Peptides against a protein of PDB entry 7Q4I. Designs and how they scored, part 160

Target 1, 281 residues: chain A of PDB entry 7Q4I
Amino acid sequence: HENSTIAERLYSEVRVLCWIMTNPSNHQKKARHVKRTWGKRCNKLIFMSSAKDDELDAVALPVGEGRNNLWGKTKEAYKYIYEHHINDADWFLKADDDTYTIVENMRYMLYPYSPETPVYFGCKFKPYVKQGYMSGGAGYVLSREAVRRFVVEALPNPKLCKSDNSGAEDVEIGKCLQNVNVLAGDSRDSNGRGRFFPFVPEHHLIPSHTDKKFWYWQYIFYKTDEGLDCCSDNAISFHYVSPNQMYVLDYLIYHLRPYGIINTPDALPNKLAVGELMPEI

## One batch from the design tools (peptide; made by RFdiffusion4, then SolubleMPNN)

Design b2_p23_2_s1 (from b2_p23_2, 15 letters changed)
Fold by OpenDDE base, seed 2:
Structure b2_p23_2_s1 (fold): chain B 281 residues (1-281), chain A 23 residues (1-23)
Amino acid sequence: as target 1 above (281 residues)
Amino acid sequence: DEKEKKDFEEYRKQLKKYFEELK
């Protein structure tokens, strides 16, 4: 017996459209498993591809396939969302077809914020963009106002947003968003622990799993530690999650319970005014 | 929702398969 009353409330009050970056070769291999696991907990789930798939609910964007077209696909995805779905949600998550997301934890993080605040969240990286940018692999979430600014103000202006489809997708959107005063938010919990992760749980939870020279430690915007304190109890995302691991995570998070342990959710924080951010930790 | 039920049934099949493969 589970009490989902708060989760149900947040599902209605913090509406999330999830769009999944995929390609035709991954529709059956990866994207389908997103749809069958965590993607079902989004208020709306759309797969952004180069080919239509009615079984998957995939959209054929007018882009080519390949790593050099990811930025193009992101631009077209958000254009599509703005045109067709801007009122269907309050928040707009980009994830990869191998990203796993705990949507309830994302709603909890987003609850205080107005969707009219020009802000976006994710795993914040420090290079290339002054305010930082969000790692593409960990997934990132834009407010409705951030999407509006991106599509209406940034994309049409080559001085604000790269017009070609080349470049690192996450860096390029980060530049565009900065140029239209969309704030790169802090996604850390009240204990300063991260919520968006660009790797699998094992790589973050196990101390010294990575070399100290690993690029990640140079890229992270906020100091983070490895081990049990690496990750929020309300972690939102992990990347490089295999299809099988998605089902494992779904089981562990939503089904497996230790008998006799009752988890009481923390009280919801106060809502912020439009334009207001939570204090940095 | 019949769609949700079908998705849940398919999810259960995938989980079962996964656990069977781990044995």
Scores: peptide ipSAE 0.006, ipTM 0.351, DockQ to the pose 0.021
Fold by OpenDDE base, seed 4:
Structure b2_p23_2_s1 (fold): chain B 281 residues (1-281), chain A 23 residues (1-23)
Amino acid sequence: as target 1 above (281 residues)
Amino acid sequence: DEKEKKDFEEYRKQLKKYFEELK
């Protein structure tokens, strides 16, 4: 019998709305598997698409499909959230339909922060944006105040936020958020291990024969090691997760237990004041 | 507010269902 008392507390105190970026061709192929696995652990789950799907609770955003419209879809998704759901959660996660998220670990990371702090978290990349930006594929989470600033202050101003729908969505939102003083937080654990991952666990855990010239090593904001020290024990997300791998991860994380090993959760940290961040390690 | 009470009851039901699945 698992003691879920702390998870129950965090589910109530750290409310997360998850929105999934998808398209009509992926509703059945990918998005439904998010809904059947990790997405059920969000306080609210919304699929952002170009077509309505009542089975998924998918929203038809007024955007076209294709890679060149991802930025447009992100802008319209957050506008929709702000208009209809800004009070339904404290934190607002963007994920792809092939991202897997351990929502409990995200709540643990977010617990000390105020939703009124203008901050967002994810896998931090260093190019193009001075403070960094969060990788789109790994998923990124905005505070309620970050969403407010993005929608109300950034989006209406072409000098602060790109008005056209072209460009890399994660870079463009990163620029907009920086321009309204939303802070790019550090999502690493107390040991300096990452929590948001832009690839599958295998690619992070196994020292790859990847040439040091691999783009990822130039993009990461914080130095990370490969192998066993790559990843937090409280990792939050992985990307390029197939539908079948989502069910495998659900089994391994939530069902499979080694007999006789009791995992005692770490004590919750003290809550931070509004505008306060954890010190960078 | 009656609406807030209903929303809170629905939230409690969702919470209970979530935690029953975690057991």
Scores: peptide ipSAE 0.007, ipTM 0.308, DockQ to the pose 0.014
Fold by OpenDDE base, seed 1:
Structure b2_p23_2_s1 (fold): chain B 281 residues (1-281), chain A 23 residues (1-23)
Amino acid sequence: as target 1 above (281 residues)
Amino acid sequence: DEKEKKDFEEYRKQLKKYFEELK
């Protein structure tokens, strides 16, 4: 027996559109496995590609392929979402075709926030953008108002948003969002533990896996410890997850149960006013 | 070795089926 009443409530009250960054060569290899695992828990799931795929439900964006076009693809993806889907959800998640997401944990984090608050969440990095920016690989989620400001206010203005399709996708959207006063939120839990992760669980959970000189420790906006204290019990995302690992994670998170252990969810926090944020820890 | 390989292949096939049916 499973009690999903609160998860069902959050599914209805915190509507999430997930768009997956992919390409035609990865439709069968990667994107299909997202659709068969965590992507089915989104309120709406869209694959953003350069070619249409009716089996995947992929959208052909007017962009070229290659790493140099990721920023172009992100701009066109959010334009497409704004034009066709802005009222279909409250929150809009970007993920890669090798990102795994626990959507229920994301809904829990987002629950207190108004979708009319200009905010976005993810794994916050400190370089290049004053308020920080969210790591592309960990996935990042925009409020409805953040999408509106990005598409309507930032994209049409070359002074606010880079018109060229070149550059680091996550840095460029971070600059654009800052320029239209979209806030880079704090996604950490009440214990100061991260929820969005730019690597696989193993790389975050195992102490001393990386040298202290590893770029990640210089990029992370908030100071984090290694080991079990690195990661929230309500973690949201991991990156570099292979197709096989997606199915393993689905089994471990949603099916495997320790007999006799019943988890009672914490009470939901109070809802915030429009423009109000949770205090940073 | 051959028996273990066959058992492992069957196990992988069963897991694949299970994960494909995972709702």
Scores: peptide ipSAE 0.007, ipTM 0.359, DockQ to the pose 0.017
Fold by OpenDDE base, seed 5:
Structure b2_p23_2_s1 (fold): chain B 281 residues (1-281), chain A 23 residues (1-23)
Amino acid sequence: as target 1 above (281 residues)
Amino acid sequence: DEKEKKDFEEYRKQLKKYFEELK
């Protein structure tokens, strides 16, 4: 009985390819649960691994496994996307196999932007990269132009992009993207609330869950509050979501409804010109 | 283009299935 007309429109107009960072040991444990939950809502879903899995739709990238190879895997993943899928979507989301994403909310955020704008979005962190970089765990989304610049302009140039496969994946891509003038966008809503989260909802929603000295508060690019003001009503992602919690979130977000409450979507914003960003809040 | 029309129709069919599965 839901009216999905606007969601259907955005699914068509804001095409999202989701690639999931995974490994062979997580194909069954984690990745398949992404495929069975929020991954279904991507226009295209690809699992980036070191081994092929036809049941999962996993791609074997020419990289080793382990935390020290995540940057290598990210580079190869975007190379693969550029070669095979650059026209299959307008936006390209990286997520982990324990990231949960509300794809409709991401489409809503992305709607005003041109995919030809060199921009990417996520949970913006301030260290290491002047314009900031997007937290790897929260997931981050590149425009088609951002992918093009990353693969064609940044990756081939060791001065612009780290050639080895070591380092913090999210920092390294952030450096590369900055070096090719891909803008680190502001993913906050009109109330200044975040949309991409590097932790589970509980860690953001519950005040004083973490010490004020917790690294996160020093890393966030934009000041954020705890509690209900932490998170947009149109939040996009959470990290460290267990396979079971993915199904719980799917139920809560897409099935559980308070009877008699009708949620009317806000009007879509005006589309921006190529290269134009929403005003910072 | 007939091909584009068929591709669009198939896309619309896939969309319909997607939104039916979201319920």
Scores: peptide ipSAE 0.017, ipTM 0.372, DockQ to the pose 0.013

Design b2_p23_2_s2 (from b2_p23_2, 14 letters changed)
Fold by OpenDDE base, seed 1:
Structure b2_p23_2_s2 (fold): chain B 281 residues (1-281), chain A 23 residues (1-23)
Amino acid sequence: as target 1 above (281 residues)
Amino acid sequence: DEEEKKDFEKALEQIKEYFKELE
């Protein structure tokens, strides 16, 4: 009963490799539920771990576990992708095993951009990095050129990219990418609403849920509102989503339909030239 | 508008309750 022609077109034209940051203890508890829900809508899905799991399609990266190794895992993950999968996709999404992603909305956002443009998208934060960096929890997506620059130009140079594995992984990759002129893009929709969210929908949609002194309000790069105006109708990601919530979201987004309502998608924007970004809002 | 916002909040409450039951 559904017309998925545009979604199918974007699936072919905007190829996304999703890599999921996980660990062996979460293979069964969390990661497999990503695979069974939103992860199946990626063109390629890889779980980056410290142990191999053939059932999950998990890769054993040469890193230890723990928060102090997340930066190391991110570096090794992108090295692995560059070595084995750089031509399997146009865009490369990092997500956690408790991140939920509406991949079709991400493809819609990415459609006008060339994968040869050095750019990446996510929930942009303003501290520590001049151009900003993308929140790790919300997930972030690199163009193919961004991955190339990160792995080939940034990682081998200690002056451009931190050599040890310590530090906040999202800040560190943000520094590295800035140093090789990968642009921190604006993922907001035409109304200025965000698409990548580092919290569950509840934390963004419900007004006055958080204290105004909460760190998030100081970190967010762009002005944001609470309630109905917090989020794009084409939102891409949410964080801290439990396994059960992933199945609920899959049902609500992809199966539940209000009878008699037919959604008509907006026309696709014109494609941008290599190196060109959408105008700032 | 405010009425739409109220309806949205009611819907959110229902969704939250459903999530809670599954957790």
Scores: peptide ipSAE 0.023, ipTM 0.465, DockQ to the pose 0.028
Fold by OpenDDE base, seed 2:
Structure b2_p23_2_s2 (fold): chain B 281 residues (1-281), chain A 23 residues (1-23)
Amino acid sequence: as target 1 above (281 residues)
Amino acid sequence: DEEEKKDFEKALEQIKEYFKELE
């Protein structure tokens, strides 16, 4: 007896294709657990790999494995999506096989935007790209128009998009998207709190000085708070989530309920025109 | 799926252990 009417509406109106970056060694170890947890809430779920796996629904992209091939894999993944799935969704999420995503919260964020608006969202970083780029680990989501521009306009032009497969994947796609006027959106909620996180929940919710956080503060595009105020009540993603933690998160988010507390969702915002963005905070 | 159930049950045990440590 759970009321999911609004979530069901958004599932139909804000269609999300999720593609998961993985490799053959992680099909069973990691990717399978994505499929069994948050990935099942995507409208379409595809695992992008170097080897085919029919059980997982993994696609063998014509790329090698390793960090030096991640950019190549991203390019081929979006080419594959454009060729086979561009009309299957409105929004196209890239995530890693250790990223956890609350898809309903992503749909809520995306609801006002037209998929024909050239925009993408994620955890925005400020270095290397003038408008910023989205952290690869936190996952990032492209509008249908953004995918079109990336594949049709950017990829074929070496002056707009790096032709070789080397480089930081998230930076390179960020450069390409900027070059075709895809806007790096602001994914923060109305209170200015982030929604996409490049670390585990513990690292964001619990104030701590870790080596990983040191660079993070230099990279984040928007100022963020630490502790309980770090994260939106409608947070979308976390990174470095183990397979076991995915099941824990699924339980906590979708199953565990405090008896007697009723959560009333906020009203949906007005839809934006094509090309229009939410006001800056 | 029996394997999925097993994985979920394992996660529940981890949650229980976590709460015990907080007490």
Scores: peptide ipSAE 0.016, ipTM 0.467, DockQ to the pose 0.025
Fold by OpenDDE base, seed 3:
Structure b2_p23_2_s2 (fold): chain B 281 residues (1-281), chain A 23 residues (1-23)
Amino acid sequence: as target 1 above (281 residues)
Amino acid sequence: DEEEKKDFEKALEQIKEYFKELE
């Protein structure tokens, strides 16, 4: 029998609402597999779509479909969350329907932070936004205060937040959050390894010298190593994960165990004061 | 150390092939 005492404690103390970016054509193809795998480990799981689906627990947002409407969907999603669910969690994760998330590792990262601290985490990119922004594909998590500032202070002001629904979703929310003094946090572990990844595990763990990944090295805010040293032992997310791969990852992470190896978790750090960030690595 | 790294890389290639079959 697996000992999950610490994980259960963090489940109660670090409440996470996960909202999944999806569309009606992907409800059965992709989104349902999120619900059947990592999404069940969120305190609250909501699928944000353009059509209601009671079986999936999907919400119909007043937006169109397509890549050019992703920013609009993100704005409406957080408006919906603020109106209906702001007190149901402490942290609010955006993920795609092909993002895989190890929620326990995210809770571990978030544990020392106050949800009243205006901060958000993800895979930090350096272009377009002075403090950086979080890659949309890797998923990003906002504190409760960050959601409040985004919805109440940023969205109503066209000077602070783009009113049009077009544009790069992750860049636009990054601009809005910066404009209301929500801090772009450092999600790296104590060894300086990344936790949120905009690609599949294969693409991060196996060095690739192909030109297709060249842009990534220009976009990353923090320098990272290749191979096994690229990624934290407490990695949080991967992107472009197929439905079948989600089940494989669930099996490998939560079920498959090497006989005779006992993992001892690190002690939890001290909690930070409101507005305080972890020291620089 | 170097041999273990090579073994790991081989294992990753096998996993990679498996994932391709699932797509």
Scores: peptide ipSAE 0.026, ipTM 0.478, DockQ to the pose 0.028
Fold by OpenDDE base, seed 5:
Structure b2_p23_2_s2 (fold): chain B 281 residues (1-281), chain A 23 residues (1-23)
Amino acid sequence: as target 1 above (281 residues)
Amino acid sequence: DEEEKKDFEKALEQIKEYFKELE
C-alpha cells in the first residue's frame, strides 16, 4: 500500500529517456536485466549497441566494439536520439549496462531545472575539463537543450568536438559540452552529499581509510565524505552493479519496507528560470 | 549517532553477505 502520486506526477512532468551503453555480447548477460529492473521506470528506454535486437529494443549504431569505440558510440547514440527522440523526453540519461539508477530520485533532482537550460548532471570530475566533466560509469543526464547543442553545434565542428572515435568517452563529451556552453551542474543534495556514484554502494558507504592515493580522490570535483555521509538519501546511481545485484537493489529500494515508518517526501523546490542553476552549496 | 552508525554498518554487512552469495 504505497502512495506514488508525486512520483507519477514527476514521471509525467520530468520525462527521462534512458539510453544504455551495451554491446551484442552483453544483450542477454547484462542489458536485459537493466530492462527488467530500473530501466522500466524510464519514460523511454533504448539500448545502444552495434547489433540490432528487437527483443531488447537495441539499436545498431554504425560503430565498432571495444573501449576505444565508446566515444564513437556515444556520439552516434546522441545523434540517433536527436533525430528520433528529442521530443520524447525532457532529459536524456546515459548509463552503462552495469549501472543502476533510481529514476525517481533523478526526477526529483531535475524538477526545478528547465530542459531548455543547457546543463548536464552526474558525478563531476575535475581533471582535463575546466568546468569538470561527468564520470561515464556513474551515468550522466543531459537536458534537451544540452543534447541539441551537443549534436547540432559541437559534433559537426572538429574544433569543438573530437572527430575520431578514440579517447575517454566521458572526458570527450565533457570537452564538447563545455565548448558549447553546456554547464556541468552540481548534482549534490542540499546537505552536499553526492547522488551519482561511479562505484558500487559498498565502496561508497563503507569507509576505507586505507588508500588516500586512490585516483578517485584526485578526480572528484567536490569533497566527499565516506560512510553515512557519503551518499544522499536521494542517491541516483551506482556503477559496477551485477545483474543479480540489480534485482536485489530493486527489492531493497522498491519493496522492502520497515513496518510503521512512513516516509513523507520533501516539498518540491521552486522551478528555476531558463539558464538558472540551483544556488551553490 | 554512534549507535545509529553501528546499526547501519551491521545492516551493510548483512547486505554484503547477501551479494556475495549471488555472485
Scores: peptide ipSAE 0.019, ipTM 0.453, DockQ to the pose 0.028

Design b2_p23_2_s3 (from b2_p23_2, 12 letters changed)
Fold by OpenDDE base, seed 3:
Structure b2_p23_2_s3 (fold): chain B 281 residues (1-281), chain A 23 residues (1-23)
Amino acid sequence: as target 1 above (281 residues)
Amino acid sequence: DEKLKKDEEERKKQIKEYFEERK
């Protein structure tokens, strides 16, 4: 009743390992719902926790829980991936247990890029890191080469990467990646619309009288608009998505169809050489 | 960096307020 040939092709050619940041208290409350919705569309799905859970496929990282340990968990997660899974995928997505991801849209964005290009994508923020860094909550995706550089070159060097487990996770990985020449890519579509979002769709789509001093407007690297033009038709992620909203989004995106409307996908772009990025908009 | 820590705390505070206002 539907044609998924292109999606199936991209599933094989653009392999994505998704690792989910979670904790033992959220295994049943949040992480399980990721596994039952968008997480099943990853080529590999791993939950990174402080406790093992065989039902969830959760890994016990050697870190404590709490907001002060998020950076520690990210470091250990990528070390674990590099040791056990670096050849199981081409791209490596970090997401939170309340992030929703349209994996097919991510594969479409990543298709032209070589996984040997040192690059990562997400919702780019401008403070603290010259090239920018990616929002932790919106999720971010590293190429295989970016993971290699992070784990092998950055992490072992305290001058390049923070050795303790404290700090803003997204800023700290951004600093580390910049220090090993991993490029902060532009994830916007051809119309300049974002694909990774640090809030729920409603909060981006509905113009709100948010104070101009709200951190998001100060942090966003690229100019963004509100309303329908805020977001790509091929948007990839949203944050602060409740378990119930994950099932709603799954239904709306993959099941609900307006009768008589057929979406024809754009042609795939040409593949880029190693080290090459898409032209600026 | 103490400035970064303060900014992170402010970000967390503003997020909390943002969601409380929209409940």
Scores: peptide ipSAE 0.376, ipTM 0.882, DockQ to the pose 0.843
Fold by OpenDDE base, seed 1:
Structure b2_p23_2_s3 (fold): chain B 281 residues (1-281), chain A 23 residues (1-23)
Amino acid sequence: as target 1 above (281 residues)
Amino acid sequence: DEKLKKDEEERKKQIKEYFEERK
């Protein structure tokens, strides 16, 4: 009773490798729930950890644990991907073990872009990096060419990329990518609504009178409205999603249907040339 | 570097406060 023809086409044409940032203490608590929910819709799913777990498909990276090693894990994760998996996908998503992702919506956003275009997408932040950088928690996706440039051109050069493992992971990768001319793309929909979110849906959908001094409002690159207009109908990611909420979201998005309402998908856009981006709104 | 470190610490603090206020 379901027609998934377009989703199946995009699954084959827009191949996504998802790597999940995790640690051994979270393999059972968080990471396995990613694998049992949205992670199964990736073309390839890898968990990046400090310990191997064959049941989870977790890789032991040569890094220590702790929040001060997140940048180290990101560098080693992309090195591992480049060495073993660069041809297994067209796009490479980083997510946390408490990020939820609607992979079909990400494929839809990525469809017009060439994976040979040096570009990456996510929730764009403005401070510290001229072109902006993508929020670590909301997750971000690199093209194949972006991964190549990051690993081959940026990482080996301490002038282009921070050699130590300390610092804000999202800022540091953003600096490195800018230094090798990987473009910080615009992930907003045609109405200017965001697709990648660093908080749970509730926190974006409900106008909470958060103090204007709250960091998020100072960090967002694009002006966003509060309320229902905050979020695309084709939203891609949310952060701080508990394991239980992942199953709820899976049910609501993929199983629960309002009887008698049929959504017709928009037509796919034309494909862009290599190096071409969609115009900013 | 020092400014970025301070801003990261403030970001972490505000995130903690943000979730504590909503419990």
Scores: peptide ipSAE 0.357, ipTM 0.873, DockQ to the pose 0.841
Fold by OpenDDE base, seed 5:
Structure b2_p23_2_s3 (fold): chain B 281 residues (1-281), chain A 23 residues (1-23)
Amino acid sequence: as target 1 above (281 residues)
Amino acid sequence: DEKLKKDEEERKKQIKEYFEERK
């Protein structure tokens, strides 16, 4: 027995389309496990591939496979979403087939924002893009207006958006979005803790996993710590999550409960006006 | 552009090393 009234409300009011970056070789190995775990909590779930798979709900995008085509696949994915699904959701999440997402926590973060606000959220990185950009691996979520601007304003203009399919996917979309005045939001909680993570929980929770020369510490936009204070209690995503770990996380988050401890959710914040962001921490 | 490419290659390298060290 569980009270999910607020979660159900947010499911209806903060509609999320999740698109999963995958390829045909990963349909069975990885993508289906997303579908069987956290992906079922999206309002709509689409797998973006190079081959159609009706069992998975995979779309064949007109792109080749390989790491050098990830940017191309992202462009085509958002074009596809805009053409077919722009009104099916308010927010549009990109995730990898080894990203795990707590969709309820994402809805909580997004609740105050208008989907007509040109904004996107994720794990913000600082290099190459003045306002920052969101880590590809941690997953990132665009508002409906952000998708519109990306597809309609940025993509058709080679001066605003890279026409080639090569490059760092997360950097390139970040450049494009900045060029059409889509804001790189702050996804941190009220305590300044991150919500989107480019690695598994263990790698963020355990101190001294990496040295200071590790790229992540040089790329993070906001100062972050290791240990329990690394991560919001309302964390949204983790990357490099194996298929088995997805089921473990599903169990830990949605089934395992300490007896006698009842979580009381915080009150929802006030909704923001169109174009308004939460105050920076 | 070249700098970005080099940095991305280094990022990928470090990620690979990161996971190899943790096997």
Scores: peptide ipSAE 0.380, ipTM 0.883, DockQ to the pose 0.847
Fold by OpenDDE base, seed 4:
Structure b2_p23_2_s3 (fold): chain B 281 residues (1-281), chain A 23 residues (1-23)
Amino acid sequence: as target 1 above (281 residues)
Amino acid sequence: DEKLKKDEEERKKQIKEYFEERK
């Protein structure tokens, strides 16, 4: 009753390792629900924590817990990935334990790109980093080459990367990646609509009562509107998704169908050469 | 960078307020 041939092809050709930022107190409360929903659609799923959990497949990173250690966790997570898993995937997604991801839509976006291109994608923010950086909460995905450059070239150099574990995780990795010429890609669709979102769908779809001073409007790299045109039909991620909402989204996206409506996927674009990006819209 | 730290704190504050206002 379902034709998944293209999705299966992309699963094989666009391999994604997903690592989830979590902590021991959230293994059962949050991370488990990622594993039971969207995380099962990754080619490889790893939970990065401060404690090992064999049921969850959680790794104990050599870092402390707390919001002031998120940058430390990100550095150690990518070091771990590079050492143990760099050949297990083509692309490496960071997400939080309250991020929901439509992995098939991410594979579609990534399909034309070479994993040897030094690039990463997400919800692009403009402050502090000239080329921009990707929102931590919306999740961001690095190419294999981007991971290599981050771990091998950037992390060992305190002039390129912050040596301590404090600071805004998303800003700090953005600085490091820029310093090793990893490009901050454009994740928008052909209509200029975003794919990675730092809030839940409701908050993007419904015009908010936020004023223009709200940080999001000051941080977004590309102009975006609220309402029906806010979001790509091929959206990739949403943040601040509760455990219960993950199951609701999983049902709505993968099971619930309007009878008599068949969606025909667009043709896959041509593959790009190494170092080549799609033109910005 | 003291400015970045201050801006991060403000961002966190505004996120908290954002969700509190929408409950």
Scores: peptide ipSAE 0.350, ipTM 0.871, DockQ to the pose 0.878

